Peptides against a protein of PDB entry 3WG5. Designs and how they scored, part 290

Target 1, 218 residues: chain A of PDB entry 3WG5
Amino acid sequence: LAKNIVYVAQIKGQITSYTYDQFDRYITIAEQDNAEAIIIELDTPGGRADAMMNIVQRIQQSKIPVIIYVYPPGASAASAGTYIALGSHLIAMAPGTSIGACRPILGYSQNGSIIEAPPKITNYFIAYIKSLAQESGRNATIAEEFITKDLSLTPEEALKYGVIEVVARDINELLKKSNGMKTKIPVNGRYVTLNFTNVEVRYLAPSFKDKLISYITD
Target 2, 218 residues: chain A of PDB entry 3WG5 as posed
Amino acid sequence: LAKNIVYVAQIKGQITSYTYDQFDRYITIAEQDNAEAIIIELDTPGGRADAMMNIVQRIQQSKIPVIIYVYPPGASAASAGTYIALGSHLIAMAPGTSIGACRPILGYSQNGSIIEAPPAITNYFIAYIKSLAQESGRNATIAEEFITKDLSLTPEEALKYGVIEVVARDINELLKKSNGMKTKIPVNGRYVTLNFTNVEVRYLAPSFKDKLISYITD

## One batch from the design tools (peptide; made by RFdiffusion4, then SolubleMPNN)

Design b2_p28_4_s2 (from b2_p28_4, 17 letters changed)
Fold by OpenDDE base, seed 3:
Formats: sequence, structure tokens, C-alpha cells
Structure b2_p28_4_s2 (fold): chain B 218 residues (1-218), chain C 218 residues (1-218), chain A 28 residues (1-28)
Amino acid sequence: as target 1 above (218 residues)
Amino acid sequence: as target 1 above (218 residues)
Amino acid sequence: SMYNESLSKGGIYPIQFYSENEQKKYAS
């Protein structure tokens, strides 16, 4: 029986247009190779709303399941990362990671203070994040609180409250636990049952451009 | 008589956090050397609001006059670039350039369509851009129309309507025409009369990082 | 490429989502 391929890629740092390019590249590779799924190891403090929304759309348009994995321990899917996760087919978190803190801001002043988003913007993203949660069958109340209370959750809390689907220490455990789960959003219009019984794990490395951007933004 | 120094630097491309770093670096160099002014040759299609607002603030906090020069011919100070210009001490444009088109958007969808900003965001930036215009003694009505009508102006129109202060073909003409003009906003709390009678022009080159970012974003 | 083309059309992208706590870590 032909082994199903599972791709694993890493996205670390701020969510930018370059991050979109990374997502697009990774997902495209996995699509072209008819992978069973792609797992994106995500570690982000947040980033730009435009890039975030584009990434969410790219995930939703994926021909294969996109699993967001908050990894490694110490990592976070903060702010924009939470939106991305909520827009994905499955969310996993490693122990010692976090998710949430989604209050939008316009930016930072030179003194490091936050430039507050106007209420209309905040309300827009409350509606948006709630829609992502609802569409994925996840906790929309908590999604709202990620903004209104700037709430952050541990993996255990996130699982408990129905924000995420899996807590896993590594890729192997993730594959094991997520095997047989249905995607939380459709893949090509259908909810897919993940099959990780006979899979080959393939790791995707960052491109030269990815490395360069990472170097610049680090 | 000791020659006054005028720095000239170039900023080209999308307005991002990296663009802020460029502005900061350039202005800092000029400040440290007690320059008479710095001229920023600007060519941008726009960019991020956060970076834009930070840049405006950095300009406003400058110890020396910051002149935005839309240059060379064919260049634009579009969208975010217009905000930056309106927040500066003096705006100049070369013939064949443009300014305006300031309607905010959240981003672009994968299909290339614009993700519209909610009215609250649009209204926020209308107020913001009008404030920049008013504070600089420039045409606030036109500033609003840069958003509401997505208006773009030629240098001649911009000058006529009181959006900009100078139309100049090159740095030499800019220096000549702007000599004796008062800054449109304060420098260190005072409106400064520009003195370009005995000046040395020093060109600042992009840093390695600047070049790298430009290469990546091109 | 499509995204880059879209960005080249210009615009203000006003909204960012950053964790306050995490951004402070990167700014430091």
C-alpha cells in the first residue's frame, strides 16, 4: 500500500506578507504531492492583519488538510497566530505553549506604547474571530475573549474549552492522536477524516528567501 | 562660514517596519551631524498603517527638518506615502510624480480583490489625515478626498491646492526653491526657516540590511 | 506573486495583531 505523505514545515516569527509566502509555498508543495496533510509548526507573537487574513484564506482553499501545531514548548500562537489556527483544519499544541491574546492594535509608538485600534476595528475582528471559531466548531465565546479580555490559554485549557483539538508533545504523538479525526473545516468542500496509519513524514526546509527574511526579522 | 549639511536619502518600496528603520536611521544620522535638513526621496505605493504612523511620529520628533521629496519622475507618494508627506516639514514633488490615493484597506484576497476596511477604520484615517493636513497648514479637504474619492494629484495640482510646497526637478532646484521657506510643522517646537545658501549635500546610501530587504521585497 | 501584485496596487493596511507581551520580547 502506497504510503501517504505528511509534510511538516516550520513558520516562526511575525506574521507578514513573507509569512504568507511561506504558507503558500509549503501548502502548494504538499498539494502537488497529494499529501495526506501538512503540519505547520507555528511559533508567532502575531503580526499583520492583512497577511493573517490572506493566510486564513489560503488555508481554507487548500486541497489538503492544514494542521497548525503550536510547537515547540515555549512557542505561542499569539494574536494573528490564533486567528490562523482557528481558520485551520486542526489545531494542536505542545505542552508549554500558549494561544490567544488577540486584541488588535494599530501599532506601536516610538516609546513602545500601543496605538489602540478604534472600537470599530476591534468589533470587526471580534466578529471575524467568532466566525472562524463557529465555522470550525470551536469555542466562539473564548475566541471573543481572546480579544475582549486579551485572554491567553494553555494547551490544556484550550483543549478543555474546545478551542483546539490535540495536545501533543511531538509529531509522532500528534499523528497518533489526530489519526481518525475529522477536519474542523472542509477540505475541498468536504470534511476529511485524517489517516495517519501508514504515513511518511517529510520535513520541508525554509527556502533561501525564507532564511533571509527570518534573518532580517530576527 | 561652516557649510551647513543637507542629507539626502532614498526610501523606495512598500511602507513596512523596515521602512521605519530606514527613516529612523537616516534621520538619526542627520540629527547627529546637526544637518540643516534631510531630504528623503520617497517612492512608495503605500504599505502598512502601523509603520506609517510610526514614521510620522519619528518625523515629528526629529531635531532637524525632514523634507519629503517625491522623486524621481514616475515615483509616487501613494497611500501611506501621502500620510508620511503630510506629516513632514516640507513636501516637494518632481514633475511626473503623484500623491494621494489614501483609501485604507485591510489587504488583498488571494484572488487579488481588495478586502475593504470597515467604515470605522476609514473614518479613523479620514480624521487622522485631516489632522496631519491641518497641523501642517495644508489642504485638509483634499486630504480627506485622498480617501473618500481615492484622489491622486499631479505635483502641479498638489501645489495649486496647497497640499505640497515645492515642485522641483532635482535636489539643486529643491534646495533653491525651498531656501527661506518655513517648515510646515515645528522642529523641536519651533517653525524653522530653511537655510540652503551655503550647503554641502551628502547622500546616504542604504545599509546592507536595507539592500537585503529591498532585494527581498522587489 | 499575486500577493505582491496586489500589494503593488498600494494601500494602507491599518490593522495589526500582536501580542503585547510577545512583541515586547522581540523589541527588547
Scores: peptide ipSAE 0.102, ipTM 0.381, DockQ to the pose 0.636; fails the geometry check
Fold by OpenDDE base, seed 1:
Structure b2_p28_4_s2 (fold): chain B 218 residues (1-218), chain C 218 residues (1-218), chain A 28 residues (1-28)
Amino acid sequence: as target 1 above (218 residues)
Amino acid sequence: as target 1 above (218 residues)
Amino acid sequence: SMYNESLSKGGIYPIQFYSENEQKKYAS
């Protein structure tokens, strides 16, 4: 029986292997406690594609709903963050946040210029992001355009175009608005109706390692 | 209970991680004293995007209203400064100041020429700046044009177009004109009506570290 | 191997904001 508990954890900064470890740890804690859901407050400019794909897999293997919440105001789910969101059970955004800009790059040259990805890589991620959108019943056309047109959206636009499910100012509003919504992907093979009635909210703090890595990478 | 105290602090120069530290310190002092508000006298040509975004977050997490005041005459809220202003609870400008010119850049080449940001980055910040404007009920079209058209505005234009809330010659006029205004974004989840009746103004000085960094970076 | 390595580098990283008009004034 799932407890009426919702966990909340923050993940900020570049998407790396350490970010994967954070996702894994937080989701595992929530799974072990049979939580109703975990909300990940996400703020990222992007990062590594390999880490991103691993995170998506971890979310989709979760025994409980994973809600990606682009929070606080000023935060973004940029690039890798968009893929993560699209791979999750529910996406929310706070006012003043953004999502999109998903074109892959090989990196930066010594002079700071972007090294563009070859077409084969771009096309790979177009297929990947479209698949995530389609699986979750989100706007696959816009998902593609996050890459092909370097598109970025406000919360209001993202909601309007069916990329995300909720615009919320805070956790309480998020819980209120998402209560009764079905997950956009299955949990343990079933689409779950979120039940946030009489929910206990538990905040998970970063580990010492998480704090140290954030300090180094930010 | 908020005291009838308004703090005033100056932040000048490039937006960097040290500028974030200044914002954090000043706002924290004002928060601890339960001030009615803090006014940040801002003069910046711009700076780092990461630091800017962190500053916006810090402002929006503030327990008290943060007023960005482009001051003194001759000052600017250029580039990163515009984002900071748009993320704040109230924007004021002194006569003879400017706001805008927000196009992102990757940096400068060895010969001093600008390295333009790729479209994906530009579009990311278009979405970001529009989101800040929309959240605060400010002119999102003009906010976008700060990037797309390299637009810069006078105080009178910025007021006219609904980008800012106050044109004021000094702190006293700012307090007078903003008295009774509602914050453009919430404080602790609520829109606050500013009460500057019988206010004590307290000026915060830069720390030794702040002075040293300003000396190095200016 | 090059393909896999290339995939690992996708993302967006911090940039800078400066007013071109302001920079021209300071460079003169």
Scores: peptide ipSAE 0.028, ipTM 0.277, DockQ to the pose 0.173; fails the geometry check
Fold by OpenDDE base, seed 2:
Structure b2_p28_4_s2 (fold): chain B 218 residues (1-218), chain C 218 residues (1-218), chain A 28 residues (1-28)
Amino acid sequence: as target 1 above (218 residues)
Amino acid sequence: as target 1 above (218 residues)
Amino acid sequence: SMYNESLSKGGIYPIQFYSENEQKKYAS
């Protein structure tokens, strides 16, 4: 029986326009091959709001389920990463990872202090993150607190509070646990039941450009 | 008689954290050599607000005059570039260049539409740009209109309205016209009279990293 | 640089300044 294909790719670092390009490329490849799903191993401290919003939109427009997997242990989906996760079809986290801390800022001063966002911006993103949570059937109260309290959660807490769907140690456990789950948002207008029976896992490598940019920004 | 040294460097493209590093490096080199001034040939469509604010601060902390020169013909100091210029010791523009269009935005949607900034953000940057103009003795009314009307000006208009100090076709004309001018903001707490008599012009090349990043972002 | 260190702390940076014409070029 022809194996269902699941793609796995890694996105690490700050969320920028380049990160958008990575998401777009990876999802496009998986779409073209009619994959069962794509799993994005995400490790990010945050980044730009515009890029984040575009990434969320790209995920929501995907023809296949996009699973955000906060991995490996020690990784985080911090700030912009939380928004991206909340905008996806399924969220998984490995033990020892974190999610949250979503307060918007203008940036950092030369002395390293945070330049606070005006209240109107904060309120805008409160509304935005709550909408992502509500649309995906996740905990909108906690989503708001990711901003208002700069809340961060462990995988166990996030699962308990209904922010995420899966805690898994690796890709195999993720596939096993998520098999038969419905996507939290629609795929092409319909909620899809994930089928990870007889699955072939294909890893997508970073492009040469991806590697070069990572090298320069490190 | 030992020639006064004037450094000239080019900064082109979007304003980012990398652009901050360029400004910092170039100004530091010129400071270490006790240059009479550094001229930054600026051509930018805009960029990030946090990077822009840090660049302005770096310029204002310079031990030597930093001259922003919108160059060559066809170039612009658009959006974030205008703030940088207004934060500098002297602004020059070549014929056929532009300055202005400073309305803050959150970014662009996938369809290319502007995501408008909330009014509170706009008001914040109105106050900020007006402060830059006032501190430098430049036209604060026009500075505000760069945001509220998304105003753009020619060099001749900008000179007429008291936004900039010099219109010059090239570096030699710039040096000639600005010789004897006082900086619009202090250098180490004092307004400095520029002395471009018997000047040696030294060009700073982009670092290898600068060239690589430009190649990747193009 | 302190700026680079600050960026590594994370967060969402919502404010940008771009001319409408140049971002259209980047999005294309």
Scores: peptide ipSAE 0.038, ipTM 0.414, DockQ to the pose 0.715; fails the geometry check
Fold by OpenDDE base, seed 5:
Structure b2_p28_4_s2 (fold): chain B 218 residues (1-218), chain C 218 residues (1-218), chain A 28 residues (1-28)
Amino acid sequence: as target 1 above (218 residues)
Amino acid sequence: as target 1 above (218 residues)
Amino acid sequence: SMYNESLSKGGIYPIQFYSENEQKKYAS
């Protein structure tokens, strides 16, 4: 029987316009192949709000399920990464990863101190993150506290609080555990039941441009 | 008589963390050589607020006068560029350039539309830009209107309104016109009278890294 | 750079400053 295809791609580093391009490219490839899903292995300390919002929008417009997988152990979906996760069709985390710490900042001063965001920025993103949580049927109270308390959670805590859907050590375990789950947001206007019973996993490599940008920004 | 040294460097493109590094490098070189001043030829459509704030801070901490020169004709000190200029020791513009349009935005949507900043963000930067103007003895009312009216000015208008200090066609005219002017903010705690009577102009080239980043981001 | 180190601490940088007119030119 022709295997359903699941794509896996990696996004590592700061969330920028280039990160958007990576998401767009990867999702487009998976869409064109009518993949069952794409899994994005995400490891990010955060980044730009504009890029984040565009990425969320791109994910929500995807013709296929987009699974955000905080991977490998030691990785984080910090700040902007949390928003992206909450905007996706399914969130998975590996043991030893983290999610949260979503307090908006204007940036860092020369001395490395945080330049605080004005209250209205903070309030805007509180509303935004809560909306993402609510739309995806995830814990909006915790989503708010990702900002108000700068909360960071373990995978186990995030699962317990209903922030994420899966804790998995690797892609195989992720596919196994998420098989039969419904997407937390619609795909093409419909909630989709994930079918990972007979799947071929295809890994997407970063483009030359992706590698170059990553090399320069790291 | 040993000539006073004036460095000239170019900053072109978006204001980013890399732009900060360029400012830092260029100013540091000029500081180490006890230059009379450094002139930064600036052409920017804007960029990141965090990078902008750090650049302003770096300029204010400079051991030598930092002159922002909007150059060449057709260039702009738009948005973040205006803040940087207002944070500097002297602003010059070439004919055919522009300054202003400082309304903060969260970014651009996928369709290219602006994502508006929350009112409190806007208010924060109104206060910030006004403070820069006030500290430098420049027109704080116009500075506010750079945001509230998204105002853009010609060099002649900017000079007339007391936003900038010099309109100059080239480096030689800039040096001539600014000779004997006092810095608009202190240098090492003191307002400095610029001495450009016997100067050697030294042009700083972008580093290999600077060229690479510019090539990737353009 | 110290700036890069600070950025590595993460966070959402919500604010950008772009001229609407200049960005349209850049995107085209």
Scores: peptide ipSAE 0.071, ipTM 0.381, DockQ to the pose 0.622; fails the geometry check

Design b2_p28_4_s3 (from b2_p28_4, 17 letters changed)
Fold by OpenDDE base, seed 3:
Structure b2_p28_4_s3 (fold): chain B 218 residues (1-218), chain C 218 residues (1-218), chain A 28 residues (1-28)
Amino acid sequence: as target 1 above (218 residues)
Amino acid sequence: as target 1 above (218 residues)
Amino acid sequence: SMYNESLAKGGVYPIQFYSEREKERYAK
């Protein structure tokens, strides 16, 4: 029987317009091949709010389930990464990773100090992050606290509090644990039951552009 | 006779993933309404290379002509803005604006000094910017010099050298001068003759998100 | 890295113009 394909791609670094392009490209490839799902191995310290919101929207428009996997150990879905995760069909984390720290800032001053966001901006993102949590059936109180308390959680805590769905050490364990789970948000208008039986894992490589941008940004 | 619509939207500030979102949103609105074209009033000092490349790609995928208009007087299409312009269907500039200064940099050090891009990155963007110029029938030599000499041009110089297509003081003059011109790159696989006779100009406003991001970045 | 990872950690950057400006400034 022809194996269903699960794509795996890595997105590392700051969330930018380039990151959006990576998401869009990778999801599009997986869509075109009618993949069972795409797993995005995410390691980000955060980034731009606009890019983040676009990425969330792109994930929500996906024709296939998009699984955000905070990986490898030591990685984080920090700040913008948390929003992206909360906007996805399933969140997994590897042991030794983190999620949260979502307080919006305007940027950094020349001296490296944080420029605080005005209350109106903070409140906007509180509402936004809560909506993502609510729509995905995840813990909206904790989502708010990611901002108000700049809270960061371990995978075990995030699972316990109902922020994420899976703790997995690797792709194989992730596929095993998520098999039979329903997506936390709809795919093409319906909640999808993930089927990771008899699947081929296919890794997507960064494009030349991706490599260049990563090199430039690193 | 029902007037054809020309949309006008403003994009100001650094080129980021948010800027991509703005382009995408504005172009999408114009596409949905089958606009004759969209004019993007661009004022940017530059920004992220990845976001820039995504914006160029989005413009190239547009179902309608996208006109980059460096406006108002005092505005610039600097750095990333030049790439975006060169990737568009038509470039216009208002008197008192500028285009160019495209040398890639890795960023700024803590002391504000430029971190130089390695030759491999510089050469990549030289090839890229030349390809944009060649594909659009614009001056590839000048495009290269935007990087190698960090060249900046006035509208008059840019027009003279075949970098841009129109110098216009305002939207009305732009529409008048560009009426009957062919796009410099294809729209849906064909070069389009712009028809700005009996058009309604419709201004698009920034979304709340756009306003928020602009406020945060400014 | 174009992005000062230390600056990028822990915050939803609006338009991370600074770290991205710095990264873009570093990346350009």
Scores: peptide ipSAE 0.037, ipTM 0.283, DockQ to the pose 0.148; fails the geometry check
Fold by OpenDDE base, seed 4:
Structure b2_p28_4_s3 (fold): chain B 218 residues (1-218), chain C 218 residues (1-218), chain A 28 residues (1-28)
Amino acid sequence: as target 1 above (218 residues)
Amino acid sequence: as target 1 above (218 residues)
Amino acid sequence: SMYNESLAKGGVYPIQFYSEREKERYAK
């Protein structure tokens, strides 16, 4: 029986336009092979809002389910990473990871102090993150609090509050637990039931370009 | 006679992942309408290398010619903007604009000093920019010098040295001068002769999102 | 502004989402 393919790729570091490229490349590969899904192992402290929005849009336009997996233990989907997760078809977290802390900032001053975003920007992102949560059937109140309270959650809390769908220790457990779940947002206009019964896991390595940029940004 | 459509859109500010979104959106609209071309009025001091590379790739994947027009007078296609231009189907500049200054940097220190890119990164971008120039039949030596000498050129110089194709004061002059020119890179695998004989110019306004992010980054 | 120039040449975007841990990393 032709095994369904699940792709796994790692995206680590700051969310940048290059991160968009990584998402785009990985998702495109998985789309081309009609994969059952792609799992993105995400570990990010955050990054650029614009890149984040583009990544979210790219995920939403995916022809295959995109699962954001906050992995490995110790990883985070912080700030921009949370938005990306909330914009995805399924969110999983490994034990010992975190999600949240989504308050937008304009950057850091020369002295390392945070330059606060003006209220209008903060309010925009509140509306945006709430929209992502609502569209995905996730907790919009908590999503807002990721900004207003700079809230961060454990996997267990995130699951409890309906922010994420799966807590899993590894890819195998993730596949097992997510098998039969419906995507939280549509794929090609339809909610898809994930089928991980007879899957081949294919790991997508970072391109040379990915490695170079990661080296530059780390 | 059904007028061919030429889209015109403005992209101003730092090259970011959001800028990618703008490019993608604008080009997609123009593709959907089978436009003769899209002209991007570009004014950028530069930005992120990763976003730049993605933008270049998006342009190269366009189903329609993408013309980068450094406009208005006083605008620049600096740093990342130069790469984008070199990756496009045609480059035009208005009088009083500039192109070049492509040396990659890692960022700015707390004291405002430039953090130099390591030689390996600089060399990578030298190879990259030369490749863009070569692929587009433009001056690869000058492209390299945009990095190694941090060279900036006027429109007249850029034209003279074979970096760009058109100097034009406005959209009308640009259309007039570029009519009958072949794209410097393929569109769908073929070099296309631009036909601006009976065209309707359609301006694409920035989306609300575009306006917001521009406001934030500016 | 020097900030805009920094951003132009590879600088960090103004609107960033960083965790407190990353803030600490950059503040060192």
Scores: peptide ipSAE 0.111, ipTM 0.357, DockQ to the pose 0.188; fails the geometry check
Fold by OpenDDE base, seed 2:
Structure b2_p28_4_s3 (fold): chain B 218 residues (1-218), chain C 218 residues (1-218), chain A 28 residues (1-28)
Amino acid sequence: as target 1 above (218 residues)
Amino acid sequence: as target 1 above (218 residues)
Amino acid sequence: SMYNESLAKGGVYPIQFYSEREKERYAK
């Protein structure tokens, strides 16, 4: 029986235009090989709003399920990472990871103080994050509180509140637990039931450029 | 007579956190050597608002005059670059350069369309750019129009309208024309009269990291 | 980097300022 392929790739660091390129490349590879899904191991403190929005759009336009996996322990899907997760077909978190803290900011001042986003920006992203949650059938109230309260959640809390779908220690457990789950958003207009019964896991390595940018942005 | 030192450094490309690091490094070197001034040859299409604001603050806190020189011909101080210039002690432009186009955006969509900034953001930066102009005794009306009309100006127009102080073809002409001018903002609480009568020009080369980041962001 | 510190504290949605020239770069 033709082994279903699941791709696994890592996205680490700040969300930038280069991060978009990584997502695009990884998803494209998985699409071309008609993978059952791609799992993106995500560890990000956040990043650029435009890149984030483009990544969300790229995920939503994917021909295959894109699973965001906050991994490894100690990782976070912070800020922009939360939006990306909420825009994806399935969210998983490893124990010891976090999600949330989505308040938009203009940046940090030299003294390390946050430059507050104008209320209109905050409201824009409240609407945006709520839309992502609603479209995916996830907790829109908590999504809003990720901004309004700068809330961060553990995997257990996120699962409990209906923000994420899976808590898993590793890829094998993720595949096991997510097998038979429906995507939280459509793939090509259809909600897909994940089939991870007979899958081969293929890891995508970051390109040299990916490594370099990660190094520079770290 | 101890030769007064003028440092010249290049800032090219997008305004990012790394650009801040470049500004900080360059200004720090010039401060440590008690330079008469540092000239930053600026060529930027724009960049991040936070980085821009930090750069402006860093310039304003400089112990020496920071001269922004839009150079070479064909260069621009576009968007974030205009804010940086307006936050500096003196603005010069080479013939064939431009300044302006300061409308804030959230970014670009995948299709290349501009994601509009909410009106509150636009208003925030209108206030901000006007404050920079007013503090420096430059044309605040034009500064506003850099946003509201997405206005771009030639050096001749910018000079005419009181946005910039000098039009110069090269560093030598810049030094000649700016000699005896007062800084448009204070240095350590005092408006400084530039003394470029007996100066040695020292060029600061970009670090390897600077080159690499420029390469990656290009 | 100051940027990294900024990101560590809760994510950055930076407002951007790009010229039309940069727009052309992203449209390709």
Scores: peptide ipSAE 0.105, ipTM 0.414, DockQ to the pose 0.656; fails the geometry check
Fold by OpenDDE base, seed 1:
Structure b2_p28_4_s3 (fold): chain B 218 residues (1-218), chain C 218 residues (1-218), chain A 28 residues (1-28)
Amino acid sequence: as target 1 above (218 residues)
Amino acid sequence: as target 1 above (218 residues)
Amino acid sequence: SMYNESLAKGGVYPIQFYSEREKERYAK
């Protein structure tokens, strides 16, 4: 029986326009092969709001389920990463990872101090993050607190509070636990039940450009 | 008689964190050599607000005058570039260049459409750009209209309206015309009268990193 | 740079300002 394909790709570092290109490339490859899903191993401290919003939109436009997996242990889906996760079809986290800390900032001053976003911007992103949570059937109150309290959660807490769907140590456990789950947002207008029975896992390597940019921005 | 040194450097492309590094490096070199001034030939379509704000701050902290020169013909100090210019000690433009179009955006959607900034963000930058204009003795009303009307001006218009100080075709004309002008903002707490008599012009080359990033981001 | 390090600490960053030229770049 021909195995269903699940793609796995890694995205690490700051969320930038280049990160969008990575998401787009990876998802496109998986779409072209009619994969059952793509799993993005995400490790990010955050980044650009515009890139983040574009990534969320790209995920929502995906023809296949996009699973955000905060991995490996020690990784985070911080700030922009949390928004991306909340905009995805399924969130998984490995033990020892974190999610949250979503307060928007204008940037950093020369001395490294945070330039606070005006309340107006903060409120915009509160509304935005709540919408992502609501649309995905996740905890909108906690999503708001990711901003208002700059809250960070463990995988166990995030699962408990209904922010994420899966805690898994590795890809195999993720596939096992998420098998039979419905996507938290529609795929092409329909909620999809994930079928990870008899799957082939294919890993996508970063392009040369991906490696170079990571080297430059990290 | 030992010639006063004026440095000239070029910054082209999107305003990013790397652009900040360029500004910092160039200004630092000029400071170390106790230059009379540094002229930054700026050609930018815009970029990141955080990087822009950091650049403005870096300019304001400069131990020497930083002159923003929109050059060559066809160049622009658009969007973030306008803020940088308004935050500098002197603005010059070459004929055939432009300044303005400062409306903040959240980014671009996947389809290339602009994601509008909420009014709250727009109002923040209106206040910010007006403050830069006021502090530098430039036209704050026009600065506001750079946002509210997304206005772009020619050098002649910008000079006429009191947005810029000099229209010059080249570095030599710039030096000639700006000689004896006071900086529009303080240098180390004092308004400096520019002395471009008997000056040596030194051009700073981009670093290898500068070239590489420009190649990647352009 | 201190700026790059600060960016690495996380945050929903930049409000961007782009001119018409950048609009054209993303439309291509």
Scores: peptide ipSAE 0.027, ipTM 0.341, DockQ to the pose 0.722; fails the geometry check

